Peptides against a protein of PDB entry 5H65. Designs and how they scored, part 25

Target 1, 294 residues: chain A of PDB entry 5H65
Amino acid sequence: QYLERTPLCAILKQKAPQQYRIRAKLRSYKPRRLFQSVKLHCPKCHLLQEVPHEGDLDIIFQDGATKTPDVKLQNTSLYDSKIWTTKNQKGRKVAVHFVKNNGILPLSNECLLLIEGGTLSEICKLSNKFNSVIPVRSGHEDLELLDLSAPFLIQGTIHHYGCKQCSSLRSIQNLNSLVDKTSWIPSSVAEALGIVPLQYVFVMTFTLDDGTGVLEAYLMDSDKFFQIPASEVLMDDDLQKSVDMIMDMFCPPGIKIDAYPWLECFIKSYNVTNGTDNQICYQIFDTTVAEDVI

## One batch from the design tools (peptide; aimed at target 1 L34 M220)

Design b1_p29_2_s3 (made by RFdiffusion4, then SolubleMPNN; from b1_p29_2, 16 letters changed)
Fold by OpenDDE base, seed 2:
Structure b1_p29_2_s3 (fold): chain B 294 residues (1-294), chain A 29 residues (1-29)
Amino acid sequence: as target 1 above (294 residues)
Amino acid sequence: SAAEDEAALARFREHVAKAPEEFFEELKK
């Protein structure tokens, strides 16, 4: 898209909603720490959630490990099952279910594992060897997703989460509806299980200054602004460094704003009502910083 | 390769007979 550039002083006088193209310096931003800016966003209810920390997941999986897998739910047409009793951890039972494609066990890189009673560490190890892992529990009549507070799907180092508010969970046998049981596309898995997938987003507030005025703009973006997926950044040191370098470039520490580079971006204004007080807010959209350095 | 993956799965199946701790340790290799 293309818009004529508008100075901030003019924008600040106009009613919302409107879209603008601007050229401004990034005076400051928050949060300063990258890990604090990565959130989970529901596309339906629009609730923002924190990405669960490793410690949070440990607790969930520890709790799951206290529940015994139901032997009656093992070895269906959908999956082959193996169960063990650990020597340690008070003899917890661990069940692994290997999802089959038309009755045939797929190759490891195509195979989905369902796991009961596994620890986070164990699950992570499995996710590096197989296509995907779903933490599950034994329901009354079928296996069920363990907990939406934990990932519903783990692929390599990527954790896929679902919205507790908007999801209406269905049992594991609903994976039968998937014709292709080898690729395990997260959205397809989510649909089959009644899950509304959450989206990883960068959430930041930018203070922008073009010399004519100053305004705060909200950034909520998944992969366009930095050209880096928010879904991968927390698990990749190189991606983290890249984001940090970009932010340092636009807002270098210890340097006066006069020396800051210019940022060209699109912002949209919108109205926010807090009680009887109407406020105009601004959000960055359709902007890629790699292409907007002036 | 597909052959390597099949071999890996076969090994995995064999390792399933082990206790979970041993099984998961084997996956580190």
Scores: peptide ipSAE 0.037, ipTM 0.678, DockQ to the pose 0.011
OpenDDE base, seeds 1, 3, 4, 5: peptide ipSAE 0.037, 0.034, 0.026, 0.035; ipTM 0.691, 0.677, 0.637, 0.645

Design b1_p29_2_s4 (made by RFdiffusion4, then SolubleMPNN; from b1_p29_2, 14 letters changed)
Fold by OpenDDE base, seed 1:
Structure b1_p29_2_s4 (fold): chain B 294 residues (1-294), chain A 29 residues (1-29)
Amino acid sequence: as target 1 above (294 residues)
Amino acid sequence: DDEEDQAALERFKQHLQNAPEEFTESLKK
């Protein structure tokens, strides 16, 4: 929809909700560090969670590796199992279960692996070779998801997480309900296993200044604003650099605001009530920014 | 700087709990 540009001073006087097109300078933004702005959001309970650090994942998978796979749960109609014993002194056992499609093992690029006892490094290696990997553990009667503190699904370099609060986990055999056992769509896997998938989001607070007024606006976006997926940015140095360059372009350090470039964007106002406190807030929406290419 | 960033994030989180559902609708694919 076409909107005429409105100065911030006029917007600040108007009631919510309304939509605006603005031209303003990005005086500042918080948080400054990219890794702090990338969060996991639950679409159901709306909690924001930290993306687990590699160190956290190492601990989880190391703990999982201390449990021996149950031989009784190997080689079902759903999957074929292979067991490896590590060459180290401890002789750690690792189980990899290859999920079958209609009783047949699919090609590597379409295969889902269930892994027991693997380290983060081992799991990542497998995820680079195979289509999908799910860290699992031996339950009482079936394989189960290892831990929602770790990814429930790894596809390449993308880690898919689930909400601990909203999820009601079901056993691995529920993957049988999936008609297509080759694509392994994260949402379908999540649904089968009773997981509410979390969303990667950029969360930022922008302070906008057009010379007539100053306004704070929230940014919550997955892949539109930067045209970079929040789900991939933490795993890709080039994407991180791109985001940093974009932000530095609009808010260059050590330069006066008068020299800042103009940011054209859409914002919408809305009412927020916190107890007895009622305020108008602003959100950036339907806006894409990119680096200037000369 | 770090303290200000954390404060901003906390405000954001609190805001998210009180914001209308429309705030997160754009995230739905």
Scores: peptide ipSAE 0.582, ipTM 0.943, DockQ to the pose 0.744
OpenDDE base, seeds 2, 3, 4, 5: peptide ipSAE 0.572, 0.580, 0.579, 0.576; ipTM 0.941, 0.943, 0.943, 0.942

## One batch from the design tools (peptide; aimed at target 1 W84 R92 F98 K125)

Design b1_p30_1 (made by RFdiffusion4)
Pose (drawn by RFdiffusion4):
Structure b1_p30_1 (pose): chain A 289 residues (1-273, 279-294), chain P 30 residues (1-30)
Amino acid sequence: QYLERTPLCAILKQKAPQQYRIRAKLRSYKPRRLFQSVKLHCPKCHLLQEVPHEGDLDIIFQDGATKTPDVKLQNTSLYDSKIWTTKNQKGRKVAVHFVKNNGILPLSNECLLLIEGGTLSEICKLSNKFNSVIPVRSGHEDLELLDLSAPFLIQGTIHHYGCKQCSSLRSIQNLNSLVDKTSWIPSSVAEALGIVPLQYVFVMTFTLDDGTGVLEAYLMDSDKFFQIPASEVLMDDDLQKSVDMIMDMFCPPGIKIDAYPWLECFIKSYNVTQICYQIFDTTVAEDVI
Amino acid sequence: DEITEDNLADKALEYHNEKREEQLEAKEEE
């Protein structure tokens, strides 16, 4: 009834901060390599970080495999422990600690594992069969998180990361403070270990063109715009194909802008200290499947 | 017990199921 759209030439003549409903074509976008759009964002210090690569994580887990699990930290009231020996793996030993709920191991889909000396591949396989996995190492008096450079929790396809700057790391026995040992809420796990969780976000720069003007608008969201979780997309081939197809739909490579579909959205202007723009309250996924 | 990189998840699951059964039986006896 009252759906009206503001041309871009009118927006460029106005001061910030304001909000606009617009319709424009996506002339171009960055990043050209879409995997680089997935960033980690700390809610506490507002710092943006890269997600560690497989090679980075492999280095951490292989380095963890050189250390011997400490027998003194095995079989507590919090967890049962099991050590596996290996062959042709530089004498590696793998320790899996099964976390108990009130002195009883829960079902596998509710059971959290702590693992010393495991590979990324093994941790990912364990994450399918169990509730979740925390990479750990034998500290002086207790089990401790392997490294904040690696995920503090792998749950399903989500690798949860914490902020190195904002976190004050606590040892594993502090998991006793969790209300139960079956739900394993990632924010609750992070609080018990003194970790400030990072948030996954899609970060992209859109160049919008409606024929009256041109404008650069940022995309920064976790799951609204694509209806694809940024927290899951790097570990899910289907979700990656969906992001590829949506961006190929709005901005196909090689063909002209005349043939592109229109992008209906809101944008908000703001002062940085020059005026910048950002997409908000917008989803392409409700009308596109 | 010995393991490879391809079977750790199955071995961990089997071990978990066995220990959980023992802990449930011990609770029934109490």
Fold by OpenDDE base, seed 4:
Structure b1_p30_1 (fold): chain B 294 residues (1-294), chain A 30 residues (1-30)
Amino acid sequence: as target 1 above (294 residues)
Amino acid sequence: DEITEDNLADKALEYHNEKREEQLEAKEEE
């Protein structure tokens, strides 16, 4: 959609909601650290959550490892099971369930693993070899997802999370509803297990200045603004460098704002009520800046 | 069948490959 460029001074005087095309300099942004800008967003309830840290996951998986795999739940029509015992840690039991496709194990890179009692390190190593891993626990009658505070699916280095508020978890046997058990699409897995997937998003606040006025605009974007998926950036150094390069281009450190490049973007205004105080806020939308860098 | 944190993935891969081979052989005999 074509919008005429509007100066910030004019925007600041107008009522919300409205959409604008602007040309401004990025005076500053927050947070400055990339890892702090990546959040999880629920498309249903719209809550923002922090991406769990390694330490958080360690605790969850340690707690899960305190439970012994139920022997009665081993080797079903859905999966073949193997239980290992660790040499240390008082003989911790680890159960790995290999999901079959039409009664036969697929190739390792196509095989979904269900793991009980594994550590984060073990799970990560498994995901590198098998691609798809689900942390699970023994329920009363079936395997169940371990915890929505942990990834419901790990594929390579990507952690897929679900919304605790919006999800209604179903047992692992519901994976039988998937006809193809070699292509593990996160959305399909989530649907089968009653999970509402969370979306990785970049969350930033930009201070924009066009010489006529200054306003703060909120950025919440998954993959359009930087043309880099928020879901992959935390585990890829090259992608991180790319984002940093983009931000440094628009907001170079140690340089005066007069030398900053112009940023063209779309912003929308909206009303926010905090008690009796009504404020107008701004959000960046439908904007890609990566094209200006390349 | 003892594992360490460092070799679980390797053991799992080994088991998987062996099990898959057995299943493929059994299917060919049917």
Scores: peptide ipSAE 0.686, ipTM 0.961, DockQ to the pose 0.865
OpenDDE base, seeds 1, 2, 3, 5: peptide ipSAE 0.685, 0.685, 0.686, 0.686; ipTM 0.961, 0.961, 0.961, 0.961

Design b1_p30_1_s1 (made by RFdiffusion4, then SolubleMPNN; from b1_p30_1, 15 letters changed)
Fold by OpenDDE base, seed 2:
Structure b1_p30_1_s1 (fold): chain B 294 residues (1-294), chain A 30 residues (1-30)
Amino acid sequence: as target 1 above (294 residues)
Amino acid sequence: MTTNENDLADKALEELEKRREEQLKKLLEE
């Protein structure tokens, strides 16, 4: 994209929609805490959702664990099953289903596990060893996804979520439609199961100042702005530190704005109508933040 | 078979390996 730099004072006088290249200082941003800036976004209905906390997931999986696996749904052409009974006082049943590739059990690193009655802790440990886990429950005629409030797929430390509003869930046997039953691409799994996958996004509001004017711009980005995936940042301390360092570089605490570095970015304007009020808003797009100031 | 929360992942891995071994044995006998 080739745009000439436009001062903020000029942009503030123009009608929307338009695209601009700007050079400005990051006066301030919100939210200040990284955990508050990471959201789940539906590409279809465009709703923003909070990423579920560990406590939320604990409750969901605890509730799921109260239901006993249906013995009639064990060992199909798609998967081989094993049921264990826990030694705790409740003695709950846990079923693990090993998904086969054309009737053959794959290696652990390529094997998708379906789990019934597992706790969050158990599921996390499984995902670390097998790299792909789907929490499921026994339906009427087939295994089904446990709950869209929980991840539909866990791969290592990454939790993949689906949109409750836009998804039309299909039973687990629909995984048969996948030609490759070894890589377990999240989008392919989602498609097979009728899930509209949610996208992890950084959601922030930047207050930009170039000395001619002040403008608030909205950032919604998955992995381009920071060159860090929003899907991984919450589970990786080093990535979190990196984001914090980037933000501190552009908006250093305890220092006056005159000493702030310049940020170059693209913004687009758009109209927002709320009743009789017409407002022009701005969004950052197609921008990658570099470590060095230009 | 009975297990505890901490051992489930290990038991699952063991079970898969066991079944894969049996699978391999059958293939070699053909």
Scores: peptide ipSAE 0.615, ipTM 0.921, DockQ to the pose 0.846
OpenDDE base, seeds 1, 3, 4, 5: peptide ipSAE 0.615, 0.615, 0.614, 0.614; ipTM 0.920, 0.920, 0.920, 0.920

Design b1_p30_1_s2 (made by RFdiffusion4, then SolubleMPNN; from b1_p30_1, 17 letters changed)
Fold by OpenDDE base, seed 4:
Parts: structure tokens; sequence; C-alpha cells
Structure b1_p30_1_s2 (fold): chain B 294 residues (1-294), chain A 30 residues (1-30)
């Protein structure tokens, strides 16, 4: 994996694919706003998706709340159920199912909730008091995941999403297959429910300049580049500040590029065909910059 | 049926506690 440093001017003349070690200044980057750089990536089909906005989730949960919980699906071997009616004019019914661990109800910090008819606000508040929350709906014979456009699992402040294209959803009773019903590992929950989990990724384009040439490199990274998980950054102000600090260090506003620090990173070239046009593109890989800042 | 007064998280916590207490009693009776 050791590569000799190659100047950008030399790289720009070479055929793809190749791997390079470079030393360059970060002239600019896009998008400038952190929330715009966080995407969802499917490890199977490799599609990139936007992280759903609060407004999008509100609509999904509102639609879900129009369906009343089926009383026949309450209180199974897997969960105990309670239904509340809201004081609103429509009398919205909310069903909460407390998942049992081998027939025993756990403490709240180990308890998974299944929720029917909950709002985003209610679900978020529940996720702060319980281990995890899954939005569900009453199916014909069992509870089912509400919608893959919404999180299939909310754990603390982290929303876990699944790929609509690659997932083959199974009913909620498949959670019985989990041996450990206390930690509620997202990957295990996903597997039980037939979900291909999406990965949070930072997606950015860096303009790199080493004085010999200028090159645009693509960054798609989950947690290595900043040493900060993309899955947590949107809900943590301190993590956001850390990312901003790193970017400001390498690309400080209001000063000339001559004063910018040098960035050492690995890039790989690859061919992209757009019709009859062949283009060489570059992607950053196996690079951590946080060590230079902290 | 209990009416939700916009404090579902508290209601759920209370309900879990009640259910756990009931479960404990049932186990003790067996």
Amino acid sequence: as target 1 above (294 residues)
Amino acid sequence: MTTNENNLEDLALEELEKLREKQLKELEEK
C-alpha cells in the first residue's frame, strides 16, 4: 500500500485506473454545507439517496396514523401491547408494543418498542427513553414495517434506513430469530426483517492543487476520513463543529491558498463513460485527515 | 383506555413498569 508521492501534473496525464499518493492543498470543496454532504448509500446496489428530511418523515408517519391498530395482533409471545387514544379531534390511536426477551419484559434501556400510529415527535421522544423503536403497521396476519422511506430502527438519535430496491421485507415476528433481544444491533434487526441497511456517507468533491496542477477528487466515506461517523453527525452539534473545524483547517476562509496546509491523501483514478465521451475521474480512498488536526 | 396527553414517552414508561410488576407477580404465583 506504500506509494511514492506523485505530482498532480503527472497524474493528469496518466491512464486510469491507477492509485496515487498525493500531497496537495484543498483549494475548495463542495458542498459547503455539511448537511448537504451526508447521504445514504446502499452497499449492494450502490445507489445514493438523500437522508429524509423531517418534513418527509412527518408525512409518512401521518399517513401511517390513518390506519387503526388491529386488536387481533396485540399481545403475542413476542410483545405486550398497549393502545392509547389521543385527545385530538380525530381520536388517533397509538399502539405501543413492548418486545419481550424470551418471554420476559426488559427494562426500558434494553426494550425495543414497536409503534403504530405514532408521530415523528412521539417516536423520537420514545427513542430517547427506550433502547430502540421500530415504526410498524398492522398487516393481515402480523405487524409489518411501516415504510422503508422511514427508519426501520431508531436507536437513540440515530435513524437506520433500508434500501427499497434490495430489501425483501419480512414480518415483525421474524425478530424471534434474534438470540439477543437486549442490545438490538441494527444489522441483526435488519437481517431478521429482510432489510439491506443503508450506510451514511459523506459525499464531497475536493479541488486539490499542489502547484503543478489542479484535480477534482470525489470523497465518499462513512467514518474514516474525519474519524467521525456520518450516521451520527447530523444529530450531534459537537461532531458537526469538529467536521467544520477540519474543513476550515485545510481550507480556511478569507486567506490565500499559499497559507493553506498540505493535505496528504490517497486517490484512485477510474474511467467514466458518458455516451461517446471518456472521462477520467478521481476518488479519495484510505485517507484520514483528523490526525493532522487533533 | 388511557388518553394520551402529549406525553407518550412517560405513559409508555409507566406502562412498561406496570407490565413488569404484573409479570413478576405472575412468576411468583407459579
Scores: peptide ipSAE 0.636, ipTM 0.920, DockQ to the pose 0.658
OpenDDE base, seeds 1, 2, 3, 5: peptide ipSAE 0.636, 0.635, 0.636, 0.636; ipTM 0.923, 0.922, 0.922, 0.922

Design b1_p30_1_s3 (made by RFdiffusion4, then SolubleMPNN; from b1_p30_1, 13 letters changed)
Fold by OpenDDE base, seed 2:
Structure b1_p30_1_s3 (fold): chain B 294 residues (1-294), chain A 30 residues (1-30)
Amino acid sequence: as target 1 above (294 residues)
Amino acid sequence: MTTTDDNLADLALEELEELRKKQLEEKELE
């Protein structure tokens, strides 16, 4: 797409909605901490949610562990089951269900595990040895997803979450509808279970200054702006460092703005109504910073 | 009955291998 570069002073005088190409310096941004910038976004209801912390997950899984696996739900056509009792913790019962592909147990790297009564630590270790892990509980007639406040699917270090408001949960046997029971695509799993998956997004506010004017632009992006997936950044120190380096490059601490590099980006204006007051806001779109340094 | 502590992941992997072995043996008998 082609847009002529427009100075900020001109943009600030125009009505919304419009799209612009700009060249500006990043005077400041918020939040300053990366972990505060990563949110979960629902594509359906558009609510933004915080990514649960380990402490939050610990509580959820601890509560889940208070429930005993139902022996009647073990060993179905969909999965084979094994129950272990912990030596400590008053003999906690843990059930692991190995999902089969057309009645055949796959290799570990293709195997989906359903787990009842597992701790966060146990689940994380499992996700490193198996393809995927779903925390579940025993329902009345079938296994069910444990809690949408926790990940519905864990693959390696990636936690996949669902929207509580938009999801209409279905029982675990609905995984039978999946043709491919080896790759365990998160979106397919979500669809089978009636889950609206949440999207990891970077959420930031940039203060942009091109010398003619100053405006604030909103950034909500999953993987394009930094060329780093928001879904992976929280669990990867190297990716975190990369994002920090990018932000420090555009907005170096202790340096005057005159020495800041120029950022080229696309912004769109839109109207926001607060009561009787109409305000024009701006959002960054279709921008990759690695290509936009001048 | 088997017990677990901090080695659940290893136990689960071993269990899968054993189950797969049994399935293979059953198929060979058919």
Scores: peptide ipSAE 0.628, ipTM 0.927, DockQ to the pose 0.717
OpenDDE base, seeds 1, 3, 4, 5: peptide ipSAE 0.627, 0.627, 0.627, 0.628; ipTM 0.927, 0.926, 0.925, 0.927

Design b1_p30_1_s4 (made by RFdiffusion4, then SolubleMPNN; from b1_p30_1, 15 letters changed)
Fold by OpenDDE base, seed 3:
Structure b1_p30_1_s4 (fold): chain B 294 residues (1-294), chain A 30 residues (1-30)
Amino acid sequence: as target 1 above (294 residues)
Amino acid sequence: MTTNEDNLADLALEELEKKRKEQLEELKKK
């Protein structure tokens, strides 16, 4: 749909909801730290939550490591198991389960690992050598997901999280419902285990100024705005630098706003009701920032 | 068998390869 460019002063006078095309300068933005702008969003309940810090995950996995793998749950039709004992960590038991595809062990690049008692460091190293890793624990009758506060699936450097509120966890044997046990698509794994997967999103507030008016616009975007996936940025220094460079380009420090480049984007207005107060808010949508100065 | 944080991933990879080899050998015998 074609939209004519509308000045901010005109937009600020109009009722919501409406869609606009604008050209404005990014006067300021928040949060200033990239790490603080990356959140997890539930597509079902729409809850926003923080991405767990490394320290948080360490605690969860340390707690999980205090539990001993159940010998009775080793070596099922779904997976073959191996248990190791740590040499320097008071004899911690680590169980690794290699998920089979129709009874056949796949190659490492196609293999899903289930791990009991692993540390974050161990799990991360495993995820670099195998297709995927799921932290699990021994349940009463089957292996179970360790904790939704931790990733339910780790692929390479990507941590996949599930919504605690919306998920109804099922035991690991439900992975049998997957026809293909080699690709390990996160959504498919989530569905099999009763998990509602969370989506990584950039969440930022932009203060936009076109010389006619000033408008605050909300950005919630997964991968379009920066052309960088929010799911990968926290684990990739180069991607972080790229986002920082983009933001510095549009909002350069130590320079007056008159010298800022113009940002062209689409915004939509919407009504927010807080008690007796009605407020019109704005959200950026369908926008990709250019790498070149406009 | 003993492991540490530094070598678990390598051990797991070796174990998978070992198990796959054993599985293949078993299938050939049938």
Scores: peptide ipSAE 0.644, ipTM 0.939, DockQ to the pose 0.853
OpenDDE base, seeds 1, 2, 4, 5: peptide ipSAE 0.644, 0.643, 0.644, 0.643; ipTM 0.939, 0.939, 0.939, 0.939; seed 5 fails the geometry check

Design b1_p30_2 (made by RFdiffusion4)
Pose (drawn by RFdiffusion4):
Structure b1_p30_2 (pose): chain A 289 residues (1-273, 279-294), chain P 30 residues (1-30)
Amino acid sequence: QYLERTPLCAILKQKAPQQYRIRAKLRSYKPRRLFQSVKLHCPKCHLLQEVPHEGDLDIIFQDGATKTPDVKLQNTSLYDSKIWTTKNQKGRKVAVHFVKNNGILPLSNECLLLIEGGTLSEICKLSNKFNSVIPVRSGHEDLELLDLSAPFLIQGTIHHYGCKQCSSLRSIQNLNSLVDKTSWIPSSVAEALGIVPLQYVFVMTFTLDDGTGVLEAYLMDSDKFFQIPASEVLMDDDLQKSVDMIMDMFCPPGIKIDAYPWLECFIKSYNVTQICYQIFDTTVAEDVI
Amino acid sequence: SSFSAITTQKELTARPDPLNLADKALTYHD
């Protein structure tokens, strides 16, 4: 009834901060390598970070495998422990600690594992069969998180990371403070260990063109725009294909802008200290499947 | 195609596991 659209030339003449409903074509976008759009964002210090690569994580887990699990930290009231020996793996030993709920192990899909000396591949397989996995190491008096450079919790396909600057790391026994040992809410796990969780976000720069003007608008969201969770996409091939197809739909490589579909969206202007623009309250996924 | 440099969890779980740790951990838990 009252659906109207503001041309880009009219927006460029106005001061910030304001909000606009627009319709424009995606002339171009960054990043050209779409995997680089997935960033980690700390809600506390507002820093933006890269997600660690497989090679980075492999280094951490292999380095963890050189350390021997400490027998003094095995079989507590919090967890049962089991050590596996290995062959042809530089004498590696793997410790898996099964976390109990009131002195009883829960079902595997509700059971959290703590693991010393495991590989990324093994941790990912364990995350399919069990509720979740925390990479750990034998500290002086208690089990401790392996490294904040690695995920503090792997749950399903989500690798949860914490902020190195904002976190004050606590040892594993502090998991006793969790209300139960079966739900394993990632924010609750992070609070018990003194970790400030990072948030996954898609970060992209769109160049919008409606024929009246040209404008650069940022995309920064976790799951609204694509209806694809940023927290899951790096570990899910289907969700990656969906992002590829949506961006190929709005901005196909090689063909002209005349043939592109229109992008209906809101944008908000704001002062940085020059005026910048950002997409908000917008999804391409509701009308596109 | 733009994500081809990323290794997915599906691809990671397809790798050989000589220790067979996931099944062993599940059997031990049972």
Fold by OpenDDE base, seed 4:
Structure b1_p30_2 (fold): chain B 294 residues (1-294), chain A 30 residues (1-30)
Amino acid sequence: as target 1 above (294 residues)
Amino acid sequence: SSFSAITTQKELTARPDPLNLADKALTYHD
């Protein structure tokens, strides 16, 4: 919807909730470090959480590697299985299950791997050669997802996470419900396995100033604002540089605010109650950095 | 660490390509 531009001084006097179109300068923003602004968000319970670090994943996969793959669960109609064993590490076993499409193994670029006992390093190597990788473990009667604290699906360098609170996990054989076992759309995989996928989001606080007033606006966005997906930025140096460049463009260091470019955006106000204190907060929405500015 | 393949109960019917790629990732890695 079209909104008339409203000066910040007028907005600051109005009750919430309302939507506004504004033109302001980005005086400052936080956090300053990009990696601190990327979070995981559940669309169902709305919990925000940190993206797990490599060290956290190492621990999870190391623990998973202590479990022995169940021979009874190998080589089903859904997948063909092969086992590797280490010469050291007490003979650690790694089971790789190659998911088939209608009984036929797809090409590597279309193939989903289920992996038991793999390290993060090994999983990463596989994910760079195959379409997708799911870390799994042997359950009582079927393979099951290893741990929602780790990715439920890895595609190249993209780690897909699920919400522990909102997910009701189903066993791996539920992947049979997928008609096309070559594309491996994350949302489809999640649905089949009873996972509520988490969304990568940029979370920032913008201090906006249009010369009439100053307000803080919250940004929570996946891919619209920067035209860069939050899901990819942590694993791509070029994307990180692009985001940094955009932020430096709007908020250049060492330069007076008078020289800053104007940012046109939409903000919505909303009420927040903290104890006895009622305050109005603001959130940026439906805003994309213009191509002519980039 | 180096890996060796273990015989499974059922022979793989998968294409050689994916199998070879997995083998490179697991058995022969730096």
Scores: peptide ipSAE 0.206, ipTM 0.668, DockQ to the pose 0.063
OpenDDE base, seeds 1, 2, 3, 5: peptide ipSAE 0.161, 0.162, 0.140, 0.142; ipTM 0.612, 0.606, 0.560, 0.558; seed 1 fails the geometry check

